# Peptides against a protein of PDB entry 4ASU, part 333

Target 1, 270 residues: chain A of PDB entry 4ASU
Amino acid sequence: ATLKDITRRLKSIKNIQKITKSMKMVAAAKYARAERELKPARVYGVGSLALYEKADIKTPEDKKKHLIIGVSSDRGLCGAIHSSVAKQMKSEAANLAAAGKEVKIIGVGDKIRSILHRTHSDQFLVTFKEVGRRPPTFGDASVIALELLNSGYEFDEGSIIFNRFRSVISYKTEEKPIFSLDTISSAESMSIYDDIDADVLRNYQEYSLANIIYYSLKESTTSEQSARMTAMDNASKNASEMIDKLTLTFNRTRQAVITKELIEIISGAA
Target 2, 83 residues: chain B of PDB entry 4ASU
Amino acid sequence: FTFASPTQVFFNSANVRQVDVPTQTGAFGILAAHVPTLQVLRPGLVVVHAEDGTTSKYFVSSGSVTVNADSSVQLLAEEAVTL

## One batch from the design tools (peptide; made by RFdiffusion4, then SolubleMPNN)

Design b2_p30_3_s2 (from b2_p30_3, 16 letters changed)
Fold by OpenDDE base, seed 4:
Structure b2_p30_3_s2 (fold): chain B 270 residues (1-270), chain C 83 residues (1-83), chain A 30 residues (1-30)
Amino acid sequence: as target 1 above (270 residues)
Amino acid sequence: as target 2 above (83 residues)
Amino acid sequence: SPLLERLRERYRERLEERRRRRKEEEERER
């Protein structure tokens, strides 16, 4: 490599390092906000899931329609955030298909579609785009819930798959159940909830769906911003190491060029 | 007893004496060992009666309330403010 | 009208507005 080539590469890597440092700072600010907003959202979301855990709602084996909701975003450069969700979606879809279930998929965020389009295009009902630019709101979750409810797909049971935030360096892809109104209404374990009006139960379930989606979005966003911050930090460190290596190479190459020029002068070959 | 909105937590696994909730079918009081039930909230007043005899009032816009067989209660409001 | 019906209406309106905007953007990109 010529001195010119090394210099060009050094300049390029230094520019990349500046970009990654800037992205790290932006991700850090978004992470700090997301973590603060996740605290109440987690209590709220876990509270909404409490019924399903306590009632131990069982879906009859004859029920065949299963909905998978994968939650991520449109935005890259966040490590394995999207691939982790997609991997679990694939695994769940395969397991359900092996059990003789019909599987349909909803993607929250365009990255899910990008990963699964080739293998699961026929199973997609809808993909929600423009996810991840702004912090998710309950209104956003409600729109997603409403779109699902209005899709006309009569699922029996569903799975919402998202990254749960653990720490700045750790997330875990998890699954939470979603049940149809019919499944809940017919569940034997729900018999203890006596005299529930059908309209009340419907409204309750619609609200619960929005709650769970909101919770999943908040967990996903926090995990994503944390992962992006870490990824950009790692990229910046890797760029620094590469700059150091290239600088050494540059200095060695420069010395070699000078030595060659001196030899040419001394030998009269120039 | 858990009482939260998407953005704020008011009670998290707390012990309370009674919670009065505004439901679409009417307001009712949740006492200790209340029968399991599910309701949706209407805009209105939530009153939490603590074991020490103190009362706290909240305005809620909408939401749900769940009373489970284990006497756990989840009050989830879309929006809630302390009054 | 029950609160949830009003919420549904509000969210439906938002959904329709977003759909309209997306169609308009897609038409502009063509």
Scores: peptide ipSAE 0.026, ipTM 0.861, DockQ to the pose 0.494; fails the geometry check
Fold by OpenDDE base, seed 3:
Structure b2_p30_3_s2 (fold): chain B 270 residues (1-270), chain C 83 residues (1-83), chain A 30 residues (1-30)
Amino acid sequence: as target 1 above (270 residues)
Amino acid sequence: as target 2 above (83 residues)
Amino acid sequence: SPLLERLRERYRERLEERRRRRKEEEERER
């Protein structure tokens, strides 16, 4: 490589490093906000899921329609965030299909569709785009919930798959159940909840769906921003190492050029 | 007893004496060992009676309340403010 | 929920506006 080529490459990598460093700072600011907003959202979301854990809602085996909701975002450069969710979605879809279930998929964020479109295009009902530009609100979750309820797909049971935040360096892909109104109303374990009006139960379930979606979005966002911060830090370090290597190569190449020129002068071959 | 909105936690696994909630079917008080129930909140006043005799009032826009068989209660409001 | 209905209306309006803008862009590129 000529000195000019090395210099051009150095300039390019230095520019990349500046971009990754800037992205790290942006991700850090978004993470700090997301983590603060996750604290109440987790209490709220876990509170909404408490019924399903305590009532042990079971879906009859004869019920075949299963909905998988994968939660991520539209934004890349966040390590394994999207691939982790997609991997678990694929595994769950395969297990359900092997059990003779009909599986439909909803993607929250365009990245899920991008990963699964080739293999699961026929199973996708809808993909929600424009996820991850702004912090998710309960209004956003409510819109998603309404779109699901109005999709016309009458599922029996569902699962929402998202990355739960553990720490700044750790997340875990998790699954939480979603039940249809028919499934929850027919569950034997719900018999202890006597004299529930059908309209009340419907409203309760619609609200619960929005709650769970909101919770999943908050967990996902916090996990994503943390992972992006780490990914950008790693990219910046890798760029630094490459700059150091190229700088050494530049210096060696420069010395070799000088030496060659000197030899040409001395040899009269110039 | 857990009482939260999407953005704020008011009570987290607390012991309370009574919670008065505004439901679509009417306001009712949740006491210790209340029968399991599910209700949807109407806009209105939530009153929390603590074991120490203190009373806290909240306005809620909407939401749900769950009383479980284990006597745990989840009060989830879309929006809530301390009054 | 009355709030959910209002959110639904706003979402529909935004979707229609986006569809309209996309059609107008496609007509300008022809």
Scores: peptide ipSAE 0.024, ipTM 0.846, DockQ to the pose 0.316
Fold by OpenDDE base, seed 2:
Structure b2_p30_3_s2 (fold): chain B 270 residues (1-270), chain C 83 residues (1-83), chain A 30 residues (1-30)
Amino acid sequence: as target 1 above (270 residues)
Amino acid sequence: as target 2 above (83 residues)
Amino acid sequence: SPLLERLRERYRERLEERRRRRKEEEERER
C-alpha cells in the first residue's frame, strides 16, 4: 500500500471513530435518562404484574388464541437488542403453534417487522412504527393498548416480550403474560377476589394492559440505549486499534520510502 | 403496600395501617388483612394512614387498587400528587 | 378526564356496538 492509500484509510477510520464516539455520548445521555425513568416505571409495572404472578392465572385448554407482543424500536446500531426479542418471539410462536394454538403478533417498533416479515407476515396484526425517537410515555402505551383492544382480535392469552434492563452491560429478554378479560374472569384463582363487578374487572384489565406495555417500553428503551452505548464504545475501540496499526504501518512505509530515496540519491539513480 | 404512578413512587413494599381509596363504586378503606379485591380508581383523594399515626393525602386522577390474598396492596395511579 | 378513561369509554362504546350488532345478527338468523 502506498503512503497515500494508508493515509486515506486512516482518515476514513478516524472519521468513523468520531462518529461512533459522538453516538456513544448521545446514547449515554439517553441511557442516563432512561435509567432514571425506569426506576419508578419498574415499580409501577411490577405492581401491575403482581396480580398475575400471585393468582397463577391459567388459560383453559380449549382456548387457542395467543397474542405475542414484541417490544423493541425502529433504531439500529444497538447490538442484539432486536434480534433477541425476535428470537424469543419465534421460539414462542413455534411452541404455541406446536401446541395447536393460533398465534398473532404485534410488533412495537419497525425492527421486529423487518426481522420477522418474511417468516411471520401473516401472523402480524399491527406494527407500531416511530418507536424510540422519544422516551416512551404512558400516553404512548395507552395508544398501543387501545389499538390492541380495538383490533378485534379476541385473544385468550398473550405474551409480551421485551428486553429487561439488568445493568449497563446486561439485559435479558423476558416474557410477561397478558390475559384476556374472559380468561381472568373464569380463572379459578380469581374466585378469592370478592364479587368484582364485570365493568370494574374490564377497566382494571385495560389499565393493566397499558401499564404492562408502558413498563415493557421503559425496560426496552433502557436496555437499547445501554446496548447502543456499548456497541458504539466497542466500535470506537476497534477503530482506535486499527488506527494504531495503520499508523505503525504508515511510519514503517515512510521510513522505507526515505531509505529508498536516499539510496537512489547515493547511487546516482535519481 | 405499594403506591406508584408511571413516574413516581410514593410507597414501595411499605407497611401501612390503612389506605382510603376513591373507587368508581365508592370510597373504601383498606385495612390490614383486607379481603382480596380489585378496584379501579376515580379521580379523588387517597389517604394513607401509616403505622406511626402519620396521615398522608394524595390526589389521584385514575388507576387501580389490588388487594391480594397475601395482604399485599398495589395502588397504581395514572397521575398522583401529594397534598 | 384521564387519557385512559377516554380510551376506555371509546372501547366500551365499540364493545357495546359490537354486542348490539351480534344481537341484531342473531335476531336476523332467527
Scores: peptide ipSAE 0.030, ipTM 0.863, DockQ to the pose 0.123
Fold by OpenDDE base, seed 1:
Structure b2_p30_3_s2 (fold): chain B 270 residues (1-270), chain C 83 residues (1-83), chain A 30 residues (1-30)
Amino acid sequence: as target 1 above (270 residues)
Amino acid sequence: as target 2 above (83 residues)
Amino acid sequence: SPLLERLRERYRERLEERRRRRKEEEERER
């Protein structure tokens, strides 16, 4: 490599390092906010799941329509965040198909579509874009819930798949159930609940769906920002090591060029 | 008893004496060992009576209340403020 | 939420339309 080539590479890597350092700081600030906002959201979300956990709602085997909601974002450079969700979605879709279920998919965030569209295009109902630019709100979750309910897909049972935040260095891809109104109303375990008006139960179910989506978005966002911070830190370190190696190579190459020129001058071969 | 909004937690697995909730079918008091039920909230006043006799008041915009067979209660409001 | 209220309104309209269609089907089968 010529001195010019090494210099060009050094400049490029130094620019990348500057970008990754900046992105690390931005991700750290967003993570700190997301973690604070996750605390109440987790209590709220777990509270919304309490009925389904306690009532042990079962879907009859004759029911065939299953919905998978994958939750991530539009934004890259966050390690395995998107691929982890997509992998779990693929596994779940394959298991359900093997059980003779009809599977439809909703992607929250464009990255899910980007990964799965080629292999699962016919199963996609809708993809929600513009996810991850700002912290998710309950309003955003409500819009997603509304669009799902308005899709006309009459699912019996579903799965929402997202990354649950554990720590700054750890997340886990998890699944939570979602149920249709018909499945909830027909569940034997719901018989213990006193005379529930059908309109009340519908409103309750729609609100619960929005709550679960909101919870999943908050877990996903916190996990993503943490993973991005780590990824950008690693990228910055790798860039630093490469800069050091290339700088040494530059210095050695420069010395070799000077030595060659001196030898040519001394030998009269010039 | 759990009472939360998307952005704030008021009670988390707390023991309370009574919770008065504004539902679409009417306001009712949730006591210990209340029968299991599901309701949706209308805009109105929530009153929490603690075991120590302390009474706290909240305004809620909408939401749900769940009373389970194990006497656990989840009060989830879209928006809630302390009064 | 104004959004949940609009959701409830659209869902109510769809339920009323489904009830109307079921009633029309039941009236055609009689």
Scores: peptide ipSAE 0.028, ipTM 0.860, DockQ to the pose 0.075; fails the geometry check

Design b2_p30_3_s3 (from b2_p30_3, 18 letters changed)
Fold by OpenDDE base, seed 1:
Structure b2_p30_3_s3 (fold): chain B 270 residues (1-270), chain C 83 residues (1-83), chain A 30 residues (1-30)
Amino acid sequence: as target 1 above (270 residues)
Amino acid sequence: as target 2 above (83 residues)
Amino acid sequence: SELLERLRERYKEKIEKRRKELEERRKEEE
């Protein structure tokens, strides 16, 4: 490589390093906010799931329509955040298909669609874009819930798949159940709840759906920002190492060029 | 007893004497060992009576309340403020 | 439902935007 080539490469890597350092700082700030906002959101979301956990709602085997909601974002450079969700979605879809279920997919965030489009395009109902630029709000979750309810797809049960935040260095892809109004209303375990009006139950279920989506978005966001911070830190370190190596190469090459020129002068070679 | 909004937690697995909630069918008091029920909240006043005798008041915009067979209660409000 | 009506009123603009996006995508896939 010529000195010019090495210099060009050094400049390029230095620019990348600046970008990754900047992105690390941005991710760190977003992570701090996300983690703070996740605390109440987790209590809220877990509270909303409590009924379904305690009532142990079961879907009859003859019911075949299953909805998978994958939760991620539009933004890359965050390690395995998106691929982890997609992997679990694929696994779940395959298991359900093997059990004779009809599977439809909703993607929250464009990255899910990007990963699954080739293999699962026919199963997608909708993909929500513009996710991850701003912290998710309950309003955002409500919009997603409403679109699902108005999609016309009459699912019996569903799964929402997202990354649960564990720590700054750890997340886990998890699944939570979603149930249709019909499934909830027909569940034998719900018989212990006295005098539940049909309209009340409908409102309750719709609100619960929004709550669970909101919770999943908050977990996903926190996990993503943490993973991005780590990814950008690693990228910055790798760039630093490459800069050091190229700098050494540059110095060696420069000395070689000088030596060659001196030899040519001494030898009289034009 | 758990009482939370999307952005704030007021009670997390706490023991309380009574919670008064505004429901669409009417306001009612939730006591220990209340029968299991589900309700949706109307805008109104929530009153929490703690075991130590303290009373806290909250305004809620909407939400849900769940009373389970194990006497656990989840009060989830879209928006809630301390009064 | 009452909840749906409240949410629709509150987030009407967001819902309409999302619906338009969905319709555009469906048209592109056809």
Scores: peptide ipSAE 0.094, ipTM 0.870, DockQ to the pose 0.627; fails the geometry check
Fold by OpenDDE base, seed 3:
Structure b2_p30_3_s3 (fold): chain B 270 residues (1-270), chain C 83 residues (1-83), chain A 30 residues (1-30)
Amino acid sequence: as target 1 above (270 residues)
Amino acid sequence: as target 2 above (83 residues)
Amino acid sequence: SELLERLRERYKEKIEKRRKELEERRKEEE
């Protein structure tokens, strides 16, 4: 490699490092906000899921329609955030299919579709795009919930798959249940609840769906920003190491060129 | 007793004496060991009576309330403000 | 529910806008 080639490569890597450092800072700012907003969202979301946990709602085995909602975003450069969700979606879909269930998929974020399109295109109902540019709001979750409810797909049971935030260095892909109105209304465990008006129950479930989606979005966003920070930090470190190596190579090559020139001068070969 | 909105937590697994909630069917008072029920909230006043006798008032825009068999209560409001 | 109706009203415009955007993208891919 010529000195010019090495210099060009050095310049390129230095530019990449600047970009990755900048992205790290942006991710850090977004992470800080996301973490702050996750605290109440988690209490809120877990509160909404409490009914399902405590009532131990069971779906009859004869019910065959299952909905999988995968939650991620449109943005890359965040490590295994998207692939982790997709992997669990694939596993769940395969298990359900093996059990004789019909599986349909909803993707929140374009990355899910990008990963699963080739293998699961026929199972996708809808993909929500433009996720991750702005922090998710309850309004955003409500829109997703309403669109799902208005899709006309009558599922019996569902699952929402997302990355739960643990710490700056850790997230875990998790699954939470979603139940249709029919499933919850017919569940034996619901018999202990006082005579609930059908309209009340419907409204309750629609609101609950929005709550769960909101919660999942907040967990996902926090996990994603944290992972992006880590990814950008790693990229910056890798760039730094490469710069060091190339700098050494440059210095060695420069010395070799000088030596060669000197030899040519001394030998009269120039 | 848990009372939260998407953006704010007011009570997290707290012990309270009574919670008055505005429901579509009317005012509903939740006491200790109330029978399990589900309700949706109308815009209105939530009153939380603490065990120490203090009373806190909140305005909620809408939401849901759940009373479980284990006597746990989840009050979830779309928007809530302390009054 | 009045809540859902309010939400529907509040987000009706947003939903319609997104639907149009999705339809336009679908037409461009076709």
Scores: peptide ipSAE 0.092, ipTM 0.866, DockQ to the pose 0.573
Fold by OpenDDE base, seed 5:
Structure b2_p30_3_s3 (fold): chain B 270 residues (1-270), chain C 83 residues (1-83), chain A 30 residues (1-30)
Amino acid sequence: as target 1 above (270 residues)
Amino acid sequence: as target 2 above (83 residues)
Amino acid sequence: SELLERLRERYKEKIEKRRKELEERRKEEE
């Protein structure tokens, strides 16, 4: 490579490093906010899931309709965040299909659709786009919940799959259950609850759905921003290493050129 | 007893004596070892009676309350403010 | 559902916007 080529590459990599550093800072700011907002959201969301965990609601085996909700975003450059969710969705869909269940999929965020479109296009009910630009609100979750409830798809049970935030360097893809009104109403474990008005139960379930979606969005967002921050940090470090290597190459090449020129001058060959 | 909104936590796995909640069917007092139930909240006042004798009042816009068989209670409000 | 109605009222504009976006995408995919 000529000195000119090396210089051009150095300039390019330095520019990339500047971009990745800037992106890291942006991701860090978003992460800090997301983590702060996740604290109450987690308590809230776990609270919404408490009934299902404690009541141990079981879906009868003869029920065949299963809904999978995958939660991610539209934004890339965040490592394996989207692929992890998609992988879990694929696994769950395959397991359910093998068990003779009908599986439908809802994608929250365009990246899920992008990954699963070719293999699971027929199973998609709807994909929600424009996720991840702004921090998710309860209103956003409510919109998703309402759209699901108004879709006319009568599922028996479902699964919401999302990345749970553990730490700045760790997330875990998890699955939480979603139950239809019919399933929860008919569950034997619910018999211990006093006579619950059908309208109350319906309202409760609809609210619960919105709560769980909201929780999943907050977990997903925090995980994503953390992962993006890490990815950009790694990219910046890689760029730094490449700059060092190219700088060494440049220096060696420059020395070689100078030596060659000196030899040519001394030999009279130039 | 857990009481939270999407943006704020008021109580997290706390022990309380009594919680008064505004339900669609009327005011409902949750005591220790209350029977399991599910209710939806109407806009109104939540009153939490702590074990130390302190009473806290909150306004909630809507939400749900769950009383489980293990006596755990989850009060989830869409919006809540301390009064 | 009273809750649904309240949510619908509160987020009507957001729902409508989202619906339009989805419909536009569907038309683009057709």
Scores: peptide ipSAE 0.144, ipTM 0.883, DockQ to the pose 0.738; fails the geometry check
Fold by OpenDDE base, seed 2:
Structure b2_p30_3_s3 (fold): chain B 270 residues (1-270), chain C 83 residues (1-83), chain A 30 residues (1-30)
Amino acid sequence: as target 1 above (270 residues)
Amino acid sequence: as target 2 above (83 residues)
Amino acid sequence: SELLERLRERYKEKIEKRRKELEERRKEEE
């Protein structure tokens, strides 16, 4: 490789490194905010899920309609964030289908659709786009909940799949249940909650849906920003290593050229 | 007793004496070992009576309250402010 | 408007239907 070629490559890699460093900083800022906002959101969301955990709600076997909600975003360059959710969605869908269940899918974020469209297009009810540009709000979750409820698909049970934040370097794809009003109202374990007005229970469940969606969005966002930060950091480090290697090569090549020129001068060949 | 909004936590697994909540069907007090129930909140006042006798007041816009068989309570408000 | 009120309004008919169904079930169990 000529000195010119090496120089060109160095310049290119340095530019990439600048971009990745910049993206890392942006992701870091968003991560810090997301983590801060996740703290109350987790308490809130886990609180909303507490009933389902404590009541151990079972869906009757004769109920066949299952909804899968995958939560991610529209934005790339965040490692395996989207693929992890999609993988679990596929697995869950396959398991449910094998059990004779009807499965419908909702994607939160365009990336879910992009991954699953080819294989699961017929199962998609709706995809929510424009996710990930701004931190999710309860209002956003409410809109998603409302749209879901308006989809006309009367599911018996569902699963919301999202990446739960563990640490700056770790997330885990998890599944939380969602239940229809009928499933909740007919659950034997809910008998201790008898005499609850049907209207109250309906409103409770609808609100719970919004809560769970909100929670999942907050977990997903935090995980995503963290993963992006890590990805950009890794990219920057890789670029740095390559720069170092190429710089050494450049220096060696330069010395060789100089030596050759000197020899030519001394030998009278030039 | 857990009391939270999407953006703020007021109580997290705390022991309280009584919580008064504004529900769609009327305001009621949740005592220790209250029977399991579910309710949705209307705009109004939440009053938390701590074991030490202190009382805290909050205004909530909407939300839900759950009393479980294990006496755990989850009060989830869409919006809540300390009064 | 509050989320609960919005949701309630949208599903008012379904809620009423479910209420009736629950009442009927109660009568059958008695």
Scores: peptide ipSAE 0.031, ipTM 0.834, DockQ to the pose 0.066; fails the geometry check

